Peptides against a protein of PDB entry 7UQJ. Designs and how they scored, part 292

Target 1, 160 residues: chain A of PDB entry 7UQJ
Amino acid sequence: PELYQNFNITPPRGVLFHGPPGTGKTLMARALAASCSSDERKITFFMRKGADILSKWVGEAERQLRLLFEEAKKHQPSIIFFDEIDGLAPVRSSKQEQIHASIVSTLLALMDGMDNRGQVIVIGATNRPDAVDPALRRPGRFDREFYFPLPDVKARFKIL

## One batch from the design tools (peptide; made by RFdiffusion4, then SolubleMPNN)

Design b2_p26_7_s1 (from b2_p26_7, 12 letters changed)
Fold by OpenDDE base, seed 3:
Structure b2_p26_7_s1 (fold): chain B 160 residues (1-160), chain C 160 residues (1-160), chain D 160 residues (1-160), chain A 26 residues (1-26)
Amino acid sequence: as target 1 above (160 residues)
Amino acid sequence: as target 1 above (160 residues)
Amino acid sequence: as target 1 above (160 residues)
Amino acid sequence: MVPPLTLRDEEVTGPKRELTVEVKPP
């Protein structure tokens, strides 16, 4: 929220971090969360793995998403980070479609229901943006996408 | 600049990322640049290595720093990232002092000459903050310092 | 390989990256792989998810691990990165024990069978090191552990 | 000059140096 408010950039409701695995997407999301957190203004960082929401919360995934967004709203400013969001919201192509479709629809509704004034940012990370439901990549949702290329060898020494 | 404006924190002209190599300093700087970029508002990320400025621009390092800051001002909002800034601005301790002193003085002047309203942020990264000239670490310059702890220092020596 | 040779540190056969999710474990592994790659010396980076080896290779997981280590040996210098290694080699506590025990035993044997002169490094990443079989955390295996703490909140505000 | 990090499918980290890290696919 304020992360983006501070840039006079219309705060994206959602940001998609995509790129090859281990390019720093999750580290980045955490680093952003922390970079926005001061002694005066703590940013609450919520992290969920896409596959974990599906696997741990079979039949309750929608409720857990709602609770996550409620908790994030309660602890504003906050970041919700979905690691491996392609695991949470795969493209609607296979017969396990109904459960995935409901979770995707819930996530869509939760992202659409974020007040633009809200201090909640959703970050999705994926290694395969094409495996993420295109409905999530629309304006007002994950409408901002960051490609995390393999850091150049020069850039890697800078992480090391 | 606006990065810091919305935190009601007097925007640091400069931020020092320090910590052992491997801690994500440069990744973080790039990621901040990316996170602050939007489709509407592109943040221009300028990266220089401290040692590269000294080695490649022997005798022109001051001019290159000035050009870098001019270019960053021209492309606001922008981030100037100095990786290995200890290579650019070492502590004034050895007889190679005069050339380093002039470069440090130029960097100081450039940081001091940044309008607080300017949308240029300078990020320095170092593995050795004590090797950075203390004059650079004063208020209005690299007055904000981030320790990038190793993922436990004990651990790092076992990869390297 | 040379990454470790140059430090006069006995190259660990295996390194465990552990810490809260999204602390940069996978990024670090890739950054290490790239940092050790030069124009002259390419490091081959093999990445596997622990859960993927179990789920995709049901009944062939041992063979796939052997092939992975053979391929890594063939492409030395190389890094084998197991992301979510707790998914590959969980603690030997539950009735699904036999299949997991065989995979763990195979991984143990493969790590033990790595010649110390080999230019293959195995990096495991986990969010729960206590969920990794203690046998994997012994000397000659993942005998080097890196805790990836959440970067301190204080270190994050000076990036913004 | 590192090209401006743009939020669109543009490379956050600048030009692809061939990381000849053959990430062999799983």
Scores: peptide ipSAE 0.000, ipTM 0.204, DockQ to the pose 0.093; fails the geometry check
Fold by OpenDDE base, seed 4:
Structure b2_p26_7_s1 (fold): chain B 160 residues (1-160), chain C 160 residues (1-160), chain D 160 residues (1-160), chain A 26 residues (1-26)
Amino acid sequence: as target 1 above (160 residues)
Amino acid sequence: as target 1 above (160 residues)
Amino acid sequence: as target 1 above (160 residues)
Amino acid sequence: MVPPLTLRDEEVTGPKRELTVEVKPP
């Protein structure tokens, strides 16, 4: 958040956290949400898992995404965090590909429909950035990417 | 391992990390593995997801669990980390219940079969501790539980 | 970075990460730096250890801090990360106290001298927030603090 | 690929204790 203000950067609508599993992507998103809240200004944090969007919302996933974005807009300032966002993209079955394509299309439309002036940020987390639909990684969507490296061998020494 | 040696504490066979999603359970498990490793003593860290054990290892999940524990024993000192360990327990379908029961039974047997003298620690992480089979939470298995709270509101104010 | 822009929050000049060792403070700082970098906009990440500033830069620590801030300003947008920032404050020896006081005074002056419009963020990490000079924790310096909790006390008692 | 952070002035000063957590692939 603050880093971008100092940089006179147009705040991204979406931020992609990527890196190996257990590098703290989800924790970071929560910490960011927490850090941007104050006593005066509570940020509402919405969390969804990519796999849950497919499995729990079979046939309603698009509607649930729309509702999520509407609720996030009603409760501004807000963060929508998608954990395992690559889980929206099931690779193998033609039927799953169609469902995927529809859900991803809905998410794209919702991200594109966010007014640049809105106090809604979308954070996606993935272990597989290349499995995230390239359309989600374009400007105006997840246009900022955060690599969470494994603590390098040298950085592991600093956690010790 | 080393932390328990220094305290003359019988190392727990299994530690359950539980708490809301994105509280850093996986990160903590990695940090613990890192912190217990020294230049003289490298700890081998094995990671599996509970859901992957069911989905990727359909029909071989038991064998893969056995192999995992054997590899962990060969590469002592070691940590086996099960992320989303509640994902080993599918609730609803009778066929899934049977597969679950067999996998859980195998995991129970593997945890019980760990000699107390072994330098293998098992860490399970879940968002739903009550969805973890109570048999896994008994003494000699996941007998240590760690609650990962959401950063308290007051702690959020300091993160803010 | 971006989250603060969307919220019209004045970005802090300095962020203090605090919490027990191994809680991922350094990892988080690196992840934030990585995250704020894009293909189009590389963020330059400078890292120093508090203890190294004292030990390696004996007699030149102030100059090295000045050079660090100058380099960070030249390579905007940038992050300066001080790991173990409490290591700038050696408690015990009168001679170390004088050296500490001078280094801390220099750091204070450098943080105060950062124009609010500058694209430089300072992140400090410590295991001992109370060992960090209170002057560093005032508005316009490390005015945002992030607590990295250990897993809760009840959880600690089960690791122990 | 987001280019890795070029840590320019990483005086990685601490002893390179190589915590090789070999995550053995499955």
Scores: peptide ipSAE 0.000, ipTM 0.266, DockQ to the pose 0.075; fails the geometry check
Fold by OpenDDE base, seed 2:
Structure b2_p26_7_s1 (fold): chain B 160 residues (1-160), chain C 160 residues (1-160), chain D 160 residues (1-160), chain A 26 residues (1-26)
Amino acid sequence: as target 1 above (160 residues)
Amino acid sequence: as target 1 above (160 residues)
Amino acid sequence: as target 1 above (160 residues)
Amino acid sequence: MVPPLTLRDEEVTGPKRELTVEVKPP
């Protein structure tokens, strides 16, 4: 939020962090939350794991998503970070179509229902961007994608 | 390995990275793997998730660990990174004692069976160091512990 | 660079990493360099120690800075990382005023001379942000400051 | 009674250290 406000940039509604595991997606999301807060304006960082929302809240996942977005709106400027978002919104496979379709549809509706001036950023992190429902990867949703490469073997060398 | 060789330091056999989720434990392990590689000597980085070894390889988890350590020895200098190692070696709870005890015992034996001159470093990452079996946290195993704090709120601001 | 470009954000010219010694400032700068590199766009990472530029290049420090920035421009997208930048650009103390003033002035001019579209990021790391000349901490220079808290003492030990 | 959704900021962030992200102004 503030980073974008300070740049007079409309924040993207949704940012997809993708790349190999352990590339610092979660760290970067936290760092973003951090860098965008100020002494005057703290960013509230909400973190959820995609698989946890599906597994812990079978049948309530939609409600949990709604509540999460409501809390994020109440505590704006805020970041909602979904770690392993491919676990929340997998590519619609025929056998799981109904439950996943509803959760994805709820997430889509929640993202679409964010005002463009909303101080809520949604960050999805995945190791498999192709495992995320393409509907989430459209403009107005996760409209910005960020590849977290493995620190290239050469960049690897230079960390210590 | 090379960093330790260059410093004439005996590398620890095992390093426990602990701290809140998204503190860059995995990124740091990769960064270490990276920084210790040279153009002449590439460090092979093996990454496994603790829960995946338990869930995907019920009854074969021990064999998979042995194979992992064998491959790491073949490809030394190497780093074995266990993400969420608390998922592999939870504190012994009575109901899971037998299966977890065997995997922990296998991991202990594999770590103990690494020669001190071996160019294999084992890095375990956990969000809950107290959820890791204390037997792993002893000298000759994960004898070195690293707390990854959340980048304190001030560092949070200040990474991006 | 790419992160900022992908966000349509003008990258800061300069980022000040500050915090206690051994907080991973250098590591994070390198991790950032690594994470911002893609297969298509490698970020060139230039690292210099502030004290080294002063000590090794008495009378040539300005020329070395110019050459560094030229090389960084040639190899953009690039990161120039100054470790211990307080060693390059200390707060002007009366006895060191002349030599330090020229180096600081040169660094200021080099940072000011970067086009806003330039794919060169300057990262200064210091243990003492208050020891860095305030002129560097102004908009258009190190306009973003970044505190690296001590990784709790337990985290310090084994990044090495 | 559906237990109140304790947004366990506590599970992810640990205990009540308010993530008071203080950007000092320049």
Scores: peptide ipSAE 0.000, ipTM 0.257, DockQ to the pose 0.065; fails the geometry check

Design b2_p26_7_s1 (from b2_p26_7, 12 letters changed)
Fold by OpenDDE base, seed 5:
Structure b2_p26_7_s1 (fold): chain B 160 residues (1-160), chain C 160 residues (1-160), chain D 160 residues (1-160), chain A 26 residues (1-26)
Amino acid sequence: as target 1 above (160 residues)
Amino acid sequence: as target 1 above (160 residues)
Amino acid sequence: as target 1 above (160 residues)
Amino acid sequence: MVPPLTLRDEEVTGPKRELTVEVKPP
């Protein structure tokens, strides 16, 4: 949160963290959530795994997404973190189209329905940005993308 | 690896990273791989997801594990990181016993067959350490466990 | 950056990342810088090591700090990251008082002289927050502090 | 002089995870 106001950067509704697996996306999201809380302003961090929403919430995934966004709105300021979001909203491939299309449609509607003034940020993490439905990567949704490179050898040497 | 030499700590064969999802297990493994790689000593980082081994390698999971350990041995010093290792080696539940038992048995044998002198470290990450077969958590395997707490509210307030 | 605007949190001029060595402060700062850069708005990330400013820039440390802040202002939005800031601005101890006092005074003046509207954020990382001059930890300077907890020493020693 | 890293959108240096790893003893 705090870095954007100094930069006069309009906060995104949705931020896509992408990069090779284990490059730090999930902990960055937690550390950002932690970093944006204060004594005066606690941020509520909601985390869901994309594959868990599909596998554990078969038939209720839409309702669970709605409940998640409602709870995030009730507990604003809040961050909703979707780990492995490519598992929740894969690019529409022909055979599982209906269930995936419904969940994607619900997520799109929930992201669009967040008032720009809403103190709810959505962070999606993926190892495959190209596997995320392009509709989620549009302005007003995951309109900001952050590439988590492998710690390069130089970043390695300073971690040493 | 490099940190162990400076502290005269015998490197574990297997390290279990456990804690709530998104507490940073996968990036620690990468940051460790990165931190243990020097200009003189590049560490090869092999990453597999436990659920992917079961789902994508049905019938060949054992062979793929053997190939992974052979490749890691050829490219030593190396780290094998199993993300979601509870998906690879769940606690033996009755119905899927044979296939799971075979994969677990293969992983056990591969971990036991790593000479202590092998510059191959195995890191398993899980959100559910209690869902990992206890046989993997024994000495000579994942004999070292690391809990990744949620950034506590104080770490949150400091990360505030 | 991005999270603060959605939370209507006034961005700090300065953020202190503190916690034991190797906890991820430097890479968090880089990832924050990267995360605040967009196609429309590139953030310039300036990194300096506190000990390097004292050791490499003996007699010119003040000038180099001024140049750094001027360059950051010219390339705003920008982040100035001081790694090992306790090496730059140690608590005033008696014997090296004058040179350290001058550098600290210069850094204080530079942080105070940043208009709140300046798109320049200063991130200081330290392993010893108590070794940082308390004058830097006051409102309008490093007024927000972030604790990077160790992986518990036991986790370190086993990652060691 | 470590040159100012102009972080272009492409040079997203991934975050170090602040790993608070509590080693639970066995």
Scores: peptide ipSAE 0.000, ipTM 0.313, DockQ to the pose 0.085; fails the geometry check

Design b2_p26_7_s2 (from b2_p26_7, 13 letters changed)
Fold by OpenDDE base, seed 4:
Structure b2_p26_7_s2 (fold): chain B 160 residues (1-160), chain C 160 residues (1-160), chain D 160 residues (1-160), chain A 26 residues (1-26)
Amino acid sequence: as target 1 above (160 residues)
Amino acid sequence: as target 1 above (160 residues)
Amino acid sequence: as target 1 above (160 residues)
Amino acid sequence: MVPPLTGRDEEVTGPKRELEVEVVPP
């Protein structure tokens, strides 16, 4: 928030937090929401898990995404946080690929339909940035990416 | 580990981190591992997801838990971190309840079989402490509980 | 960075990250730096430990702080991160109190001397916010504070 | 073949290299 203002940079519409699990991506999103809230200016924080969008809202996931963005717009200033956003991409079944393509398509359209003048920020968190649809990572969407390294413990993680 | 040694306090065998999603439970477990490791005394950190113990190790979950605890004992001082430990509890099917009961029973036995003289700490993280088997939450197991509040964001989280 | 721009909030000159050790304060600062960097606009991240400012730069700590802020201004947009900023406050010795008072006084002056139009953000991290000089926590300095809760222990740690 | 115990995160806390100036790569 503050950094971009100081820099006179147009804030991205979407921010992708990526990095290994347990690097604090979700905590960061919450802390950013907290930081931007003052006693006078409360930020409304909306959280959804990527897997929950698919599993809890089978057949209504697109409608629920639209409603989420509408509620976020009504309750400006607001943050929409998608935890495990890579969970919107189901891996295997042709039916799941079609459902995924539809939901991702809806999310793309919702992000594109956000006026840069809106006080809605979208934060996506993933442990697998490469599993996030490249279309979501384009300018005007999740156009800023934050790598959450493991705290550089000189740990050679030998993944044996 | 070191904190308890410095205070001559018997370290708890198990610590339950609980609280809403994205409150930094996993990050804290990693940071505790990092804080307890010195240049002279490296702590070995073992991480498993509760759901992965059930889904990846169907029929061998108990054996994999035993091997995990054996490896943690060999590589003392060590931390075993179970993320989403409530995922060891499958919800509905009688077959899944039997599988759960067996895995939880094995975890109970492994925690009970840790001599207080061992430098192995078990950390469980959950968003649903009430979904964790009460037997795991007894003295000598996860006998210390850590609630992860949402950072006191004066933000009215309307969880819709 | 972006959140404050979207909200038309004047970014604070300084942000204090506080909370128990291992709550991801340092990770958060690095992630914020990464988030604000694009392929087109790299943010320069300067990191110093509070204790290192005192111990490595005995007699030159003030000069090193000035040089740090000058370099940060030259390499805008930039972030200055002070890890363990409470380490600028030596607890006990009268000589250390004088050295601390001088260094803190210099940091105060450097933060006050940053134009709100400058693309330099200062982030301080501490495990002991109460050990941070209250003068640093005033408006125009570290005027935003972020509590990194421990993942709450429902345990009343009786600090005996 | 029992798959090996994969996922030993050995967090070897090495000293944080003081990067005086880290240009955070994108």
Scores: peptide ipSAE 0.000, ipTM 0.234, DockQ to the pose 0.047
Fold by OpenDDE base, seed 2:
Structure b2_p26_7_s2 (fold): chain B 160 residues (1-160), chain C 160 residues (1-160), chain D 160 residues (1-160), chain A 26 residues (1-26)
Amino acid sequence: as target 1 above (160 residues)
Amino acid sequence: as target 1 above (160 residues)
Amino acid sequence: as target 1 above (160 residues)
Amino acid sequence: MVPPLTGRDEEVTGPKRELEVEVVPP
């Protein structure tokens, strides 16, 4: 937030952290939240796991997302971190479409409804950026992507 | 410290975290310090930047290192974290040799002078392990190395 | 592995990384794997997510665990990293007992069947150490625990 | 009854752990 404000850069509404598991996506999001938090200006960090929003709140996931964004707006400056966002907003595959489509549509609307002046940053972390609905990766949503590549181990991690 | 004590393992005197910038070296050192700190036993975490010890304390860097190690000994269990230790202990390049040689020699002596029973762990972080004086990487000093590899940058950071 | 071998320390068979989500457990496991990998001696890093072993391999999870440990033994030195191990080995709660009990029992047997000379380290990461079966946390299994605390808001790092 | 968002949003607004780096005073 402040880093963007000091440079007159509109903070991205959404940042997609993508890359293989254990590349530090969640860690970076927390480190960013902590680094941007000063004694004068605390940044509220909201963390949700994409799969948990679907599994724990069957039928209420939309309401929980709305409440999350409302709470994040009340506690500005804030970061909403979606871990495993591919679990919340999978690419629209035909059979599970309706429930997932409504949650994705709600998330899209919530991201679109963030005024550019809001100090709410949404960070989505995924191990599978291609499994995230392309509509989320458009300008005004997760318009910035940070690849968290696997540690360049010159050593062949032959993950068999 | 405690993890080593509970297992009758002599804690390494020094651990070198090396790897490209942004690989989480500093964060790991902090996480380790925090993790080893219980409610009953707080670990004192001393952080110094290698370049700062050279630049801020021209002529007193040796004294500052001694004081740092003395304070770390007083506040055991403790972790001394040198960020950018290559800035403190560059490989002896001919022209800046004397001042750097004395600081390196002082650090060597301080690491050698840690009794095996001391609960002081030294963590050096570097982006350039080859720029660290090989004398620091010997047994009884930074005898453990943790490579923090770059995330494998096959993916085009198309920061548009 | 090598870090322990160089110190004549029997590498722990199992290390439990526990602490709140995004505390760097997975990052540490990867950093450890990478750090212990030299140009001469590559460490094979096997990563599995606990919930994925249960969900993707319903009825074959035991076989997949055996295969994983066999592959890890073939590719020594190796690290098996179980992310979200609480998803693989939940505390035996009454209702889902049989399938979970067999997987836990298989994991226990695989950990017990590791010769102390084996260069296979098992790292389990959990956000809920209390949700991990206590039998896994016994000596000879996950006998070492690394707490990855949140940067605890309350803990005054009184760095004196 | 939707249980309230009792998930304590981890105020990772914890004060910067001032790693009170005791800057060993100069």
Scores: peptide ipSAE 0.000, ipTM 0.180, DockQ to the pose 0.037; fails the geometry check
Fold by OpenDDE base, seed 3:
Structure b2_p26_7_s2 (fold): chain B 160 residues (1-160), chain C 160 residues (1-160), chain D 160 residues (1-160), chain A 26 residues (1-26)
Amino acid sequence: as target 1 above (160 residues)
Amino acid sequence: as target 1 above (160 residues)
Amino acid sequence: as target 1 above (160 residues)
Amino acid sequence: MVPPLTGRDEEVTGPKRELEVEVVPP
């Protein structure tokens, strides 16, 4: 997090963490939230799993996303972390349900509706960046992408 | 760390990293120290293991904590990292040694005695946040808590 | 990264990540780059593997390093990440090839030639910090060193 | 007296394990 102000960098609206499973994407997102929260100002960390938003809120997923962004705005400074965001925001060209297209459109609108003055950062984590709607990967949204490679096989063997 | 100034956030006096063992708590604390240290200003990283303070300094643990905080204040900006802080600061209601209660009280006083203008951050790591004295988990102390979950079983299997 | 400005800390020219293989050095470097890139200002992340610079560019490695630093300066704010930097910058006192000494000298000169006003950070990752030339580990270069320990054996067993 | 680590700050950066970190909101 400290590289932002050193570079006089406006904080991202959205950061996409991608890479193989087990590469610490969820870990890093939470640790960034951690390393950004202080005594005088709590960064509020909102975690959601992409699949849970679809499964728990059949027909209410858009409303739950709106509420999440409203809560995050209310509790600024805040981080919204979507684990497995490919489950939430699949590529719209997939032959499956109109439901996914509405959720993606809602997430797009919510990210577009964040003023740069808003102290809300959205972090998406995925194992499949190509399964995420390309519209989410544009400037003003998840316009920062971070690949989490697997440790080398020789490295894994010493972790065992 | 850089989200602090973007948000005009006063840096925490204390951050508690908790979660199952092997979830990278110690790793993150050091990486935060790393990502905060620069050419012109070294963040001094003080690492202590909770059990080592008790075992190496029987009867001097409080003095060693005071010296640690004095050294950290002298070498500002600095991070004090307590690995396995549950070994240092167990819940005072445990029937065991008065010695632990004195160390916890000393740590409380040292954290309370840090002015917000002090460039000293304390990071505690534990696998058992419930084994840490609740008094340490209050505003002005470890008032930021960061859980480090285990990667999902499916994620672990690909690390192997 | 955000602790830098809170402490009014000049960003490091160089950070050395070291520790056993599979301890997430490469992961952290990328995640730091991630958490430093925003909508208004993209941090450009340049990744190079130390062994690839030697193997792909026999006789041109120094030129490729110069070009890398020029590109990083052109795309400020930027991070240059050297994975396996011990492959790029071995200890000069090793009896092997004059070629390694020239590359190390070039990297030293490039790091020394970075003005503190430059928004270029160099991150080196190694499993063997003792295999890295001590001259690279001095102030104005990799003057911040970050050890990535293995999780404790008990922690490893729960990751399996 | 454990000598002051006058040395280079040994920073520990995270394993490439997907270590899930859950920030428990305070």
Scores: peptide ipSAE 0.000, ipTM 0.192, DockQ to the pose 0.095; fails the geometry check

